# Ledger of designs, part 58: peptides against a protein of PDB entry 5Z08

Target 1, 168 residues: chain A of PDB entry 5Z08
Amino acid sequence: RQKDEWAKKTSSLMKQLDWFIGEHLGAMLAAEELGGPVVGELMEIDPDDLSAGFNAHGKLKKATSQPDLDRRQRRIDDIWGPQDEQGQAHKRKRGADEALAASAEMRDLIEQLMNKLVEAGGDNSATYVEIPRESAAARFLVRSKVAMFHPNDARRLRLVDFGRDLDD
Target 2, 222 residues: chain B of PDB entry 5Z08
Amino acid sequence: GLPRLIDAIEEASKIPAKRRQTPIKPTIEKLTTHLYTHGASPDSLLRLADLLTLRNHLDQASLAAITRNLYPSSTVSDEVVLRFIGALGHGQLKPTLALQALFLRWLVMVYHLLENPGVLGQVYGVLFDLLDTAAIRPQLCHLLALVTRRKHVRPFRIQAILTLSRQTGGDPNLTGLLRVFKNYYPEIIVGDATKGRASAFKHPDPQWRQHLDEIQQRRSEA

## One batch from the design tools (peptide; aimed at target 1 W6, target 2 K151)

Design b2_p21_2_s3 (made by RFdiffusion4, then SolubleMPNN; from b2_p21_2, 11 letters changed)
Fold by OpenDDE base, seed 2:
Structure b2_p21_2_s3 (fold): chain B 168 residues (1-168), chain C 222 residues (1-222), chain A 21 residues (1-21)
Amino acid sequence: as target 1 above (168 residues)
Amino acid sequence: as target 2 above (222 residues)
Amino acid sequence: MLSLEEQLRLLIEEIEVLRAK
């Protein structure tokens, strides 16, 4: 009975997590990957500043004439800009696709991290997931204090074991 | 009639108070009495919106008195709404923040009389970006609570409200707006630390509402 | 009010605690 209640609660929380990733985080992660603002730092960016594009550091670039900047800015505007411009339907689709991809990457990464923690059976060396790059998803998990990089290898990420911290 | 009173006030608004041959106060009192009794037609509302929003030589007490008696006898046009929205924010040519708060309160109270409620949705960004302005935030949150639709509830705006709520120590109006957002996105965690009662966005002036209803009923009987 | 990071942390923490049980 209690195990069934815990299983139901876990399933409910997983659905909440999936929803939170898909509906909230995905677009923000996609924007960060596209050189937009860091997830959660959007308030310092004037909406008018979103139109100017972001430098490699996520800071507003002044509208400099570089064609690649215009493409990136358009993607950011497509993801974050007001939806009401009719001509942006194709841009909206692309922004939605990038948000979906970012959501999938985050889900997959969390799943791998959780599975590795269970499989390791308490061996901390076996808890690391190898990541191909430092993604916005990986950085967000670390900022959230949910995951930690290996101290000597930024390609290895592990989940924080919250179960141990509650028993101590 | 009301048009002649507006004409006299428009003329007086062009002249500094010290250079006026006649005091404007009696004409303002006649105007506010007329507005209280009969309301303002759409045409009169537009003219009054210009007097309220454009820089002129009218005193703040007169502008506030007109705004407090700005009962629509009919509907409120998009043009009138946009005049008030255009008057919001910071700038030397803009009305005082106190007057802007009265305009936002007015928009809340007449929201059901808008010819096109969607016009406020079109300027949603302008309204949302002013949430950091503490003096007008209570009325902005109330107006946004009425205007917000799913299309406006974007990740960056969710984060913006969350951050601003933290920075303001959990402003009840922001918490109230976040609850409206939560209706569209249930997984928004309105943290337990919002110990503050979220604003219920009650009607700001029940007596004003009742009087508006009486003016509106007279129109339906005529 | 919780940040997005804090919200994610709480969700994952609660899931992990339940899975460890």
Scores: peptide ipSAE 0.402, ipTM 0.412, DockQ to the pose 0.254
OpenDDE base, seeds 1, 3, 4, 5: peptide ipSAE 0.399, 0.398, 0.412, 0.400; ipTM 0.406, 0.512, 0.517, 0.409; seeds 3, 4 fail the geometry check

Design b2_p21_2_s4 (made by RFdiffusion4, then SolubleMPNN; from b2_p21_2, 10 letters changed)
Fold by OpenDDE base, seed 3:
Parts: structure tokens; sequence; C-alpha cells
Structure b2_p21_2_s4 (fold): chain B 168 residues (1-168), chain C 222 residues (1-222), chain A 21 residues (1-21)
């Protein structure tokens, strides 16, 4: 009975976490990856703002095309196609796609971190997930104090072991 | 009465000081005098917590004066507690660290009046993760010393305190908190981190406590 | 109001504590 209640509560919290990532974090994570503000500085980012892109100072770029921006920023510049209604629709769609991609990245990273912690069986050296880059998602987890980088390797991230008890 | 004073301050808080037709200071002084004499009801406490924690156009001196006179006439609800806890840390929408230190001091002084002390235990992680913020650390450690239970003493938190203690050169407040942890788990190896002077977490303001007790007694007689 | 960082931490901590039981 008690185990069943814990399982139900865990499932409910996982759904809340999934919703929180999708509805609140995804757009902000995408904005940070695009050179926008750090997650949490702007509580509401309009998908239209995401599509507009950000300048080197993290401010909303006005429509100036600079070519050498990273692949995701090039995706924003490609959104600055002709200012026709069709161009705006493509821009909004692409902003939504980037928010979805950022949400998926965060979900996957959290899942990997949780799984590695379980698989390690108490071996702290085995709890690290290898990340290809320091993403907005990884930085947010560290700022949230839920994850930590390896002291000598910024490509290795681990979950804080919240479940470990001293009575275990 | 107190509700009308709060109404006037709420309206003034929406307007920049330079655009106010009437100075707010006389109304703040009336509010603080009323709070000092009668305390605040649960409903008034919630409204005042919103004024203190939400970004508005009130000056820091007025906010500090209200906080210093924030005597509960009754109990303190979970909602009021969560307003103050939610206002802690870094961010553009959060109060100044100086005001946050006053909030933490207030929570310590009214801890015995909380309707549900367990609410602080539920947000323990939020409080604990602010220990690196030097400006609020003394009051934060005092509050954590009151709130800590066996379930909060985890290996990762022990390691975090030990690391932060080394980085701060053995802050007495961190040493005091680590001693509280050791009371629940005597086997915790604290090494040299506990050899230093620990804070005793004494009541921050005995005069404020005495005045609070007088306000609380008047309620029991009414 | 809790920050997004605080909200995420509270959720993950509660999940992990329950999973360890």
Amino acid sequence: as target 1 above (168 residues)
Amino acid sequence: as target 2 above (222 residues)
Amino acid sequence: MFSLEDQLRLLIEEIEVLRAK
C-alpha cells in the first residue's frame, strides 16, 4: 500500500516536471542558446521574440542579417526571410521548433542523469553523463543546484544524489 | 484602521516617488506605529508580505521600517512564510539582500508562531542552496538550525557545508549549522571544520521578542 | 515567487527522494 502511494506520487511529479519543462523552460532555454537572456531573466519570452533573434548583448536583434552566426542562429537568420506573412509564419514555426528541441534536450539530459545515478550503485565515478557541449540545459541544471560538473572536466555532468541516506 | 493604511500604501507603491502627489512617509509612520501598538492580523500580514516581497516603487527605508515592526498579533500562515522564502536569492525581481536578511531575521523571531513549521522543512533545499550568499548567511544558518530535522541531514548537504566552510575560512555560522547536523548523526566526521568557534544562534533581538510577547498576550485576553 | 531554478530543484529533489524509498 505505501509503496503504491509512493509510485503514484512519483508518477504525478514526473508529469509535473515534464509539463514544467515544456511550458516554462523550453522557450527560455532556446532563447539562451540563441544568444538571448539567461534563463529566468525574462519570465515570458514570446515565441515571436525567439524568432527575432538576439544581438551579442543578449538583446532582441532588430532585423540586421549577420552571416557568421552559429547553426541555430543561422536558423534564426533564415527565419528573416522576406517580411511577408509567409515569412512571419515560418519564423513563428521555427521558434516553436527550437523551444520543442530545447525541451527535449532538457528532458533527455535529466533522464540520463537520473539513470546514471541508479546504474552507478553508489560509485560516484560512474554517475557522470558525458555531454557534447555546455548547453543552456546543462548550465540551468547546475544553477538550479541539481547537477554538478566534474571538477576537471566540464564535459562530465552528474546529478546530485538527493536520495542517498545516512541510514543506508 | 490597519486595512485602510495598507490600501493607501498599496496605491502609492504603484507610483514612482517623483510622481506621487502626496509623500508616503507619513502613511508609513502611521502604519509602523499601528503595527508596533497592535500587531498585524493574518490577513494584514499577507498583504504586507506582498508589499515587502513584490517589486514596487516603495523605498528601501520604508520597506525596512515595515519589516522591523512586523509583529504578528496571531499566528503566521504558510502563505506568508512562502512569500518571504520565495523572495530570497538573486534576481532582478527579488528584494535587496539587505532586505532579505531582515526577512530571515523576522522568520527566526516569529518561528514559534508559525501555523505549520513543517512548511519550512518542505522548502529546506531552497534555503540550503543560498548558503553561498554571504550577505544573508548568518540569518540563514540560524533559520536552518531551527528547521533542520533528521530527514534533511543528507550526505550531499554535509559535503556542501564542508566545502563551503573551507572556502569561507570556517564561517562560525556554517560551523554552528554543522553541529546541528551532528546532533542528528553523531558519526558525521566534521574534521577541522568544527574545531573553530561556532555561532550559538541566540535570539537576534530580545527587546523585539519582549514586545511581541506583549502583543500576543493582549490577543489571549480579548 | 520562487525562481525557475528553485521550482526545478524542489521537483527533482522530491522525485529522487521518493524513488530511493
Scores: peptide ipSAE 0.629, ipTM 0.839, DockQ to the pose 0.813
OpenDDE base, seeds 1, 2, 4, 5: peptide ipSAE 0.628, 0.623, 0.609, 0.624; ipTM 0.837, 0.835, 0.826, 0.833; seed 4 fails the geometry check

Design b2_p21_3 (made by RFdiffusion4)
Pose (drawn by RFdiffusion4):
Structure b2_p21_3 (pose): chain A 102 residues (1-31, 98-168), chain B 214 residues (1-190, 199-222), chain P 21 residues (1-21)
Amino acid sequence: RQKDEWAKKTSSLMKQLDWFIGEHLGAMLAAEALAASAEMRDLIEQLMNKLVEAGGDNSATYVEIPRESAAARFLVRSKVAMFHPNDARRLRLVDFGRDLDD
Amino acid sequence: GLPRLIDAIEEASKIPAKRRQTPIKPTIEKLTTHLYTHGASPDSLLRLADLLTLRNHLDQASLAAITRNLYPSSTVSDEVVLRFIGALGHGQLKPTLALQALFLRWLVMVYHLLENPGVLGQVYGVLFDLLDTAAIRPQLCHLLALVTRRKHVRPFRIQAILTLSRQTGGDPNLTGLLRVFKNYYPEIIVSAFKHPDPQWRQHLDEIQQRRSEA
Amino acid sequence: MVRTLIEEISENRRRLHLAEE
């Protein structure tokens, strides 16, 4: 099957993203850098792992967030995540993976 | 003759205006005239795109003059297209929004000359996520309308464009883009973009006709 | 950059989930 290529591509891309978070983003978030990288990654991992865990239940895809998390602000500003409209302490990913003809 | 002018504009681009041993306006005009007559080669286009895209000491009037006369001879590379794409939106590295509107207008006018038009499809999300920026929204919509293929019409983009249409009170450029979206998915709840400058299109066609000569 | 990488990873993971089905 062609499946593990879609796995190989994902494991490769995940590493490239973590490199970018550590090398470039964490430092920009500080304005320590290492702490910002770890929390951003943990948050993205939690966000992505849940979006698929719901499959169809769009309502269950929110993760609890500290009050003033800069990682969530960045992710919302970058249009990769959205706050819940009723309260801003839960967060979901934008669901890039869902496609009508997937 | 053209590369020499670019070499001069590149050097002047590195130092402030008052420290220049010569006014640059006469040299900018020579470049503008040369581009009007002969077009810009693929390599010259790349160098000009760097000058238009990177922060330098060139003034706005000179950059706009260059952008307005950026008629390609032959083709437009991905290297050139991506530099203009990367120049879009807010950020300290990026040019003014006014120049960004000119770049987007230019990409529409030269869309048929791209070596790899699919490259815009690979950055579709970069273009789309910037629709909120009103200063460049009309030009963004026109370019997105040319670039949109079925694979790009995803539910999250459908919802995002509908929300933006409601919040802006109904931007006709947004509804024009939604029309293109409906062509791929008629299930969707319901300006046919014209060429932005016909004279520029005509002048480009004249310059492009030289490619048939050998 | 972050947005693009996340999009591609998310698309691939969705394809893997459908393949498992």

Design b2_p21_3_s1 (made by RFdiffusion4, then SolubleMPNN; from b2_p21_3, 8 letters changed)
Fold by OpenDDE base, seed 1:
Structure b2_p21_3_s1 (fold): chain B 168 residues (1-168), chain C 222 residues (1-222), chain A 21 residues (1-21)
Amino acid sequence: as target 1 above (168 residues)
Amino acid sequence: as target 2 above (222 residues)
Amino acid sequence: MLRSLIEEISENLRKIKLLDE
């Protein structure tokens, strides 16, 4: 009986997680992977990126002189700017595909992290997941204090066990 | 006490109204009266947040009544905040948009009692992406106006607000949020894109605030 | 949100595992 209640609750929570990842986080992670803004608290606004000001349409005024700012702003304008109808459809589709890919990556990573934590039975050495790269997903989890890198190996990521850290 | 009332409501919430042996309404009234008089402890807030945000058999009027009387007697934990944030958006498992608007209003009214106001900053993107949802937009803009820091004011978000403002015919709440953004980046042009009067984001319920202050003062004397 | 969800899910999964042992 209690097991079934926990299983149902877990299923409900997983659906909420899937929703959170798919509807909200995926697009932001995709934007980060594409060189967009970093997701979460560590979003340092490069003041230089915003120093150009915004026009009446919310576009950054092209500061004439800095080519790299122009590239990042072009990416933002390319992602969010008024595009011609045909170009908008293709870029929206690509953005949606990247958001789906980022969502899938985050979902898979979280699942692996949770599974390893459960399997480890309290052995912290067994809780690490090997990650192929430092993805936006991995960085987000670390920034959110949900996961931690291994102190000596940035390819190993573990879920923070919040149940133990409250007793220390 | 409050825990026993919550226990009874939790058990009743598992059962369809037509199959309940006892009416839940008297228990809800006792709960709301207790909440109005004493407020809710952090533990009680968490349990009530689960009742309000998780799909159960409680009626919308009862959920709204609990939300309107959800006075914290102490602080509001990150966990409680995150329950309400997790309940936002579209979906069959989500609360109604009307109830979500009440949750956002509640978060605005208790913002000063958050144990960690930064928690809302961490989920800023989630909140921001819901701005297109007209039913919750007024309260959402107000909450974002409180939460917004320089780190959140990104070009893509500025453009998103400007675009949405044009699409909505210059929603005063969006104009108000854009003015908050302008505080961090004065170069943002608000004028031509937003022909509307900006919302001042006044406290949603001064009487509720006063009553909350009375509940909070009793804790400091105890 | 994500943290809370993951924590709660992980806790529930641990509880489920402990009941299966």
Scores: peptide ipSAE 0.225, ipTM 0.382, DockQ to the pose 0.282
OpenDDE base, seeds 2, 3, 4, 5: peptide ipSAE 0.216, 0.206, 0.213, 0.216; ipTM 0.437, 0.437, 0.330, 0.331; seed 3 fails the geometry check

Design b2_p21_3_s2 (made by RFdiffusion4, then SolubleMPNN; from b2_p21_3, 10 letters changed)
Fold by OpenDDE base, seed 3:
Structure b2_p21_3_s2 (fold): chain B 168 residues (1-168), chain C 222 residues (1-222), chain A 21 residues (1-21)
Amino acid sequence: as target 1 above (168 residues)
Amino acid sequence: as target 2 above (222 residues)
Amino acid sequence: MLRTLLEQISVGLRKLKLLDE
């Protein structure tokens, strides 16, 4: 009975996570990959500062060039703009495809991170996932304080072990 | 019926106002009238939550009008709650902070109708991390006051409220939330900055509550 | 939201694992 309740609860939460990734996060991550606004809790930072991106240590890069605010708005408009013009339809299709791709990448990354955390059995060294690139998905997880890069290797990402803090 | 009105609004929401063949305002008025009279079923609530939370071409006045009339005729599902929670915070794709405040107010007013009140406890961290957003803080503190349990009252959150209270000059909503925390941990020292008047977190709209009760009573008689 | 969801999922998965042992 308790197992079934926890299974149901966990399954429900997984569905909620999947929905959140697919319906809410994917488009925003795609926009970031396209050089749109950065998504995360740190949006309190001047959007101009966030546009500079983060270095391998998660520090804000100095915005060297003011990315033309018009280009960001244009990209958002390209992703969400009206269907009518054939060129906008192609851009929308591309935006939708990129949103789907970003969602899939985030799902896969979270799955890998969770699997590694479970498999590691408490060994922090075994919890790292090798990432092929610094994606918007990876950056988002780090900004959200959900994941951490390896201190010496920005190609290695791990989930923050939230369960350790519960036993304290 | 309500589904047909939602269909028409969903289709109109895909099209910029300047390119619509027909004005949407009359359909919005019909929708809000229907919602006021009959409330929204769980299925209709989900569809309306999508219209309210997803980026579309509906104007802010229409979205606000729908939200103000969003009376549940039954229960509120976890899915509906999560749509509104997902819409919170800063971002170009998110609803305006004014609309987010209305969503939070709505969640406060329908809290007793949630199928699983625990769902808000599950997203407690998300809600808590938005306390620095001044535009939604009053409603957010009220919602957190309802949701807070002993497990949520942690040293880092206590310190965060105390810090934010100092930075805001003792926002009465933060003082009210800290009082809720103190109910679980009486040893919490509310510093001098919090000696101010605490919010009592009274029901935001007694008339709305009464009307909701009337709609809910009709369900029990059916 | 994501952090809290992941935290709760992680707790759920750990509890499920403990119940399977």
Scores: peptide ipSAE 0.180, ipTM 0.361, DockQ to the pose 0.498
OpenDDE base, seeds 1, 2, 4, 5: peptide ipSAE 0.182, 0.192, 0.192, 0.191; ipTM 0.303, 0.309, 0.324, 0.356; seeds 1, 2, 4, 5 fail the geometry check

Design b2_p21_3_s3 (made by RFdiffusion4, then SolubleMPNN; from b2_p21_3, 12 letters changed)
Fold by OpenDDE base, seed 5:
Structure b2_p21_3_s3 (fold): chain B 168 residues (1-168), chain C 222 residues (1-222), chain A 21 residues (1-21)
Amino acid sequence: as target 1 above (168 residues)
Amino acid sequence: as target 2 above (222 residues)
Amino acid sequence: MLRQLLEQISENLAKIKKLDE
């Protein structure tokens, strides 16, 4: 009985988290990934503002050939490319697609971090998730003081153990 | 006069040092002395920009000495600016990165003498794309700090600086440039990667500035 | 908001785990 109540409460909180990520965080993270402002506080970035294309002349040099960074930079260039009339509708769609992608990345990262925390059973060394890159999602979690990088390895991220204050 | 000195150096620049009948160093010293005393006219600046930016047989020390004494007596044309901008980046036909850093420093120091400061704004993308080049980054960030307008502050450039700042361990010049961006968009959060000291982009050579001002004043009195 | 949600979720998951032991 009590377990079922906790499970229901957890499910409700997860739905709220999913809503928050989808409705608010995704667009902001997409804006950051697209080279927008780093948003620390809930700025309502309208997905439509993500569609307001940057003028085409600034080709960001593709950093190192990791195909995923190249895709996002292409997405940036494609989202923020020249405002031709056909470009605006494609920009809005791409902005929305990038917000969805950022939301999915954040959800997945949070899920992995939470799973590792639960699996570790109090062993802080076992709580680290290996991240393929420093994403806007990862950086946001660190800035929010929800996660922390391994001191010697920026590819390892862990959830801050909020539970230690529960046994005192 | 200056044109004759440039003629002699142009001819010498076509010939490998080992095949020159006369040492070029005395002619370079005469040129640099003349430039220090009188500055360079717009026409002379263009010719000197070609000598500095085009591949020739002049030694790096001579090119650096000319660049350090490249005082404009008047304005700096768009053509001169574009010659220096065209010389930037990686390539076998391009000047050394050390010389490119001197060119960028020069552009910073003469920015107020540009006939059209907007020309640098037109090539903003070219300049910005060179920020990954560590050897020229300090001067490049300073130039970009002068050139940056609201139209240049774009999300993709904000992220590029943030990414590069992380990769470089928080280069103070990048942090300085990001602060310039923040003046146009206060909502830019300078993340943890930028917690470092920002460059203030002070004038790179106050003595050079003073001497330039003296050369410019002589023109206004003539 | 995010921190509070994650804190509460993590706490609830820890409580669930303790009840399964």
Scores: peptide ipSAE 0.164, ipTM 0.302, DockQ to the pose 0.226
OpenDDE base, seeds 1, 2, 3, 4: peptide ipSAE 0.151, 0.159, 0.157, 0.162; ipTM 0.295, 0.301, 0.299, 0.311; seed 1 fails the geometry check

Design b2_p21_3_s4 (made by RFdiffusion4, then SolubleMPNN; from b2_p21_3, 10 letters changed)
Fold by OpenDDE base, seed 1:
Order: structure tokens, then sequence, then C-alpha cells
Structure b2_p21_3_s4 (fold): chain B 168 residues (1-168), chain C 222 residues (1-222), chain A 21 residues (1-21)
């Protein structure tokens, strides 16, 4: 009975987390990855704002038309292409796609971190997830004091063990 | 308390060592001990940043000792960050390159405590233009690896790293930074000069990190 | 908000794990 209640509560909390990531955090993380402001400075970033890009000061540029190509695979030449109107619609879609990608990355990272925490059974050395890159998602979790890097390896990330007080 | 120690050091910093009535070393030791035990508040950090970055009569050993014990008890403001960034480079009024390397190392170690990490992104160009300075390059590449975002990965900077990598015989720190760039643009052709070992940008001082975490935890309990 | 959610989820998961042991 108690286990089922905790499981239901956990499921509910996960849904809230998923909502928060999808509706708010994804766009902010995408903005940070694009060189915008760090998550926490802006309360809300519209995907359309992501498409506009950011200036050297992290401020929103006016939406100029850039095509929707997968930003991770874009050639350097695509960054310097002509700023035509058709490019704006493509930029908006691209901004939305980047927000979705950032949301998915954050969700996956949190899930991996939680799974490792559970699998470790209290062994802190076994709680580390290997991250392929220092993403905005990873940095956000560390900044939020939810996760920490391995002291000797910035490619290893773990959740802060908030349940440690339960074992004492 | 810490403010009084800073006051004493500020006054001593105005006077050449040979003209001081009392040796400053005991006061520096008290300061570093206090910093090690309690960390520095945002206000204290700003004052210490000025002592570290502005030309004064403090000796290099004292400045290095303060920097090595510069544990923030809370957050690091943009103003503090900008003082350290402004102290980088060549010039008669600039700190020594050895001290600048310590500042960059410090920024790496406290990056997660910045009130606005975006401030470093705003000064990205200033940092990047210093990559040719060999004495600070290892720490600078590490900091840039943390700061780099897609907007910073420009063709001219890619080319600059590739050129500098060739000139340095494939500095592993430059290769590491180029790998960070490649995370944003996988199509970046890493020339033969970059086939070498890349720096992993590991935490510079695990013990310092552990101690910082202890200081930060005390604040959350207060 | 995010921190509090993750903290609570993590605690609940640990509680569940302890019950399965």
Amino acid sequence: as target 1 above (168 residues)
Amino acid sequence: as target 2 above (222 residues)
Amino acid sequence: MLRSLIEEISRNLRKIQKLDE
C-alpha cells in the first residue's frame, strides 16, 4: 500500500517535471546552447526568440530568416547565408526544434541520473552518468545544486543524493 | 572579522614593502586562514578582486596565496568576474601572467557559482584573443570550454584555433577546445595537427572543490 | 521548483528501493 502510494506520487511528480521541462526549460536551455542568456535570467523564452538568435551580449536579435536545418549538422556556410524572409519561417521552426531537442536531452539526462542513483543502492561511486558533452542541461542541473560533476572527470555527472538523510 | 583583515591589507598595499612598519605576511596568513575556514562574501570578494587585479605593493606570493584561498561563501557577481577578466593580457598595469593563470583557474573552479555565467559569454572575444599567450592557454582553454556556445563557434575562430594548433605542434588544450567546437558543428574538419591527445579539462583541484562544497553547504544551513 | 521536484522524486525512489530490499 505505501509503496503504491509512493509510486503514484512519483509518477505524478514525473509528469509535473516533464511538463516543466517541455513548456519552460527546453526553450531556455536551447537559448543557452545558442549563446543566449543563461537559464535563470529569462523567465520565458519563446521558440520564436530562439530563431532570432542572440547578439554578443546575449540579447535577442530581431528575427532574421534562417532555414530549419538540424543545427547540430549545419555547415559553417549555412550560418553566413543570405537573410531573406523565407528564412524567418525556417528559423521559427528551427527554434522550436531546438527547444524540443533540449527538452528531450534534459529529460533523458534526468532519467539516466535517477536510474543510476537507484541502481547504485547507496554507493556514491556507482551513481555517475557519463555525459557526451557539457550541455546546457548538465550545467543547469549543477547550477541548481541538483547534480554534481565527478571531482576528477567533468564527463561524469551524478545526482545529489537527497536520500542520504534517510539512511542515517 | 574578514572586513577588518581586508582593511589592513588594503592599507598595507598602498605602501612599499620596505616602508611598512609591520610585516604584512602575518595579516595575509590570517586572511587566508579566514577565507579557508569561512569563505568570502560577495562584498569581500569584490574587495579582494580589486586587491588582486589592481596594481599595488603586495608581493606575488601574497597575491597567489589569497587567490588559492578565494573560496566564495555564496555567489560570484558579474562585477567580480569582470575585474578578473579585465586583469588579463599584457600590460604594465596588468598582473603577472602567473597570477592571471591562477585567476583563470579560479574562474573555472567557481564557474558553477556565477550569478550570471552569461557574463563570460559576453566577453568571449576578449578571452579568445588571448589564446596565443602560452602561459595562460591551459586555463584559458578550460574556461572557454565551459563558456563556449554555438554563437561563439564562428568560422574565423575555428580557423584561428586550427592555425594556432599547427603553430604549437598540436597543443592538447587547443585540441580540447576544438572538440568542444565540434560538439556544436560536427562537420568541423579536425586537421592532422589535431589528431593528437585532447585535454579532457578535468577539474584543476579536487581538494579545492571539496573544500568549496563544504563552505557552500554551511551557508545553506545558516 | 525543478530542484524540489527532483529532490522529492529522488527521495521517493529511494524509499521505494528500500521497500524492495
Scores: peptide ipSAE 0.218, ipTM 0.347, DockQ to the pose 0.312
OpenDDE base, seeds 2, 3, 4, 5: peptide ipSAE 0.215, 0.210, 0.212, 0.218; ipTM 0.356, 0.332, 0.322, 0.329; seeds 2, 5 fail the geometry check

Design b2_p21_4 (made by RFdiffusion4)
Pose (drawn by RFdiffusion4):
Structure b2_p21_4 (pose): chain A 102 residues (1-31, 98-168), chain B 214 residues (1-190, 199-222), chain P 21 residues (1-21)
Amino acid sequence: RQKDEWAKKTSSLMKQLDWFIGEHLGAMLAAEALAASAEMRDLIEQLMNKLVEAGGDNSATYVEIPRESAAARFLVRSKVAMFHPNDARRLRLVDFGRDLDD
Amino acid sequence: GLPRLIDAIEEASKIPAKRRQTPIKPTIEKLTTHLYTHGASPDSLLRLADLLTLRNHLDQASLAAITRNLYPSSTVSDEVVLRFIGALGHGQLKPTLALQALFLRWLVMVYHLLENPGVLGQVYGVLFDLLDTAAIRPQLCHLLALVTRRKHVRPFRIQAILTLSRQTGGDPNLTGLLRVFKNYYPEIIVSAFKHPDPQWRQHLDEIQQRRSEA
Amino acid sequence: SLVEQLVRQTIEQISINRARA
């Protein structure tokens, strides 16, 4: 099957993203840098792991967030995540993976 | 003759205007004239794109003059297209929004000359996420309308464009893009973009006809 | 910003690949 390539590509891309978060983004967020990188990654991991866990239930894809988390602000500003309209302490990913003809 | 002019504009591009031993306006005009007559080669286009995209000491009027006369001879590379893509939106590294509108207008006018038009499809999300920026929205919509293929019409983008249409009170450029979206998915709830400058199109065609000569 | 675009594009690619896997 062609499956593990879609796995190989994902494991490879995940590493490239973590490198970018640690080398470039954490430092930008500080303005410590190491702390910002760890929390951004944990948040993205939690966000992505849940989006698929719901499959079809669009309502269950919110994660609890500290009040003034800069990581969520960045992710919302970069249009990779969205706050819940009723309250801003829960967050969901934009669902890039969903496709009509997937 | 053209590379020499670019070499001069590049050097002047590195120092402030008052510290220049010569006014640059006469040299910018020579470049503008040469580009009008002969077009820009693939390599010259790349160098000009760097001058238009990176922060330097060139003034707005000179950059706009260059952009307006950026007729390609032959083709347009991914290296050139991506530099203009990367120049879009807000940020300290990026050019003015006015120049960005000119770049987007230019990409529409030279869309048929790209060596790899699919490259715009690979950055589709970068273009799309910028629709909120009103200063460049009309030009973005026209370019997105040419670039949109079925794979790009995803539910999150459908919803995002509908929300933006409602919040802006109905931008006709947004509804024009939604029309293109509906061509791929008619299930969707319901300006046919014309060429932005016909004279520029005509002048480009004249310059491009030289490619048939040998 | 450029950083925002890079992050966004990478996440989109990972998400699509996982959906296809």

Design b2_p21_4_s1 (made by RFdiffusion4, then SolubleMPNN; from b2_p21_4, 11 letters changed)
Fold by OpenDDE base, seed 3:
Structure b2_p21_4_s1 (fold): chain B 168 residues (1-168), chain C 222 residues (1-222), chain A 21 residues (1-21)
Amino acid sequence: as target 1 above (168 residues)
Amino acid sequence: as target 2 above (222 residues)
Amino acid sequence: SSLEDQLRLMIEEIAINIAKA
């Protein structure tokens, strides 16, 4: 009974999570991967802006337009900006493909993290997943406070142990 | 009971040690034993926070002993948190920096028991502005690593940490905090994480955590 | 962000259920 209720509840939550990833999160993750804004960020910080420094009020001291930033913004504009009809269809398709890829990466990463949690049987050392890169998906999970990097290895990610907080 | 022990210590705290008729040490030992066994209620925590943070005639060893045994039996109120935050920094009326480091360590260890974790987010600026204080920086960076949200990661704070990191020769705690900020701004160059030891911000005291869990569990069964 | 909070709540609930099983 409890296992069946658990399985049903988990399945329902996973479906909601899959929907959330596919409908809302995937496109924003793809934008971050392509050099767009961080998911849910209102202010973009440019590396050049960081190098120029900021005042105590968070305002940029000097805008040094470096050409690489213009390329990144152009890339964002090239992905999301209005282009001519033929260019728009190819861009829409590419944007959709990138959003699907980002959604798949997030789903796969969450699945791996959950599987490792189950397999570890309470051993926190065994709960780490190896990630090939620091992705927008991985960063988003860490920002969401659901995952943590290994303290000595940024290629290892694990779920936050929520279970210990429940047995209390 | 705990309230009577606190009453006795409060009265003794008003009197210089040389003018006390009775030594306070036995009463402090009774208090710390009680705290270790049963923890402190929210009301007792507030009274103890005042004893720890306000200038009085208690010795540093007694204050440290109380802080090390300050197990909450329940939740930690915003008022208790704000007492400890208000005690931070430089000043003749403030606790010693060593005691402030213990308070920050305590806040890290009880973070999951806060009634409103958002209270620390509201005082984020106050905490952040203390990063130049070397004596409390390790615990302060750990607390900030827990508290940091997107709203706190601002350009001026990124630049401030980068500047302070350069000035300190790459303090591992600042590098650890920068790594937290990098989750919100991937373009932040955290120096070669392979060569620079970023602080892991591991739990400061696993034994203290285990004992806290035992105290908390007894409350859920009652 | 609201999105981060939504994801946290969903994953937290799943992880809690896993730990209780």
Scores: peptide ipSAE 0.299, ipTM 0.676, DockQ to the pose 0.321
OpenDDE base, seeds 1, 2, 4, 5: peptide ipSAE 0.297, 0.297, 0.298, 0.293; ipTM 0.671, 0.668, 0.671, 0.657

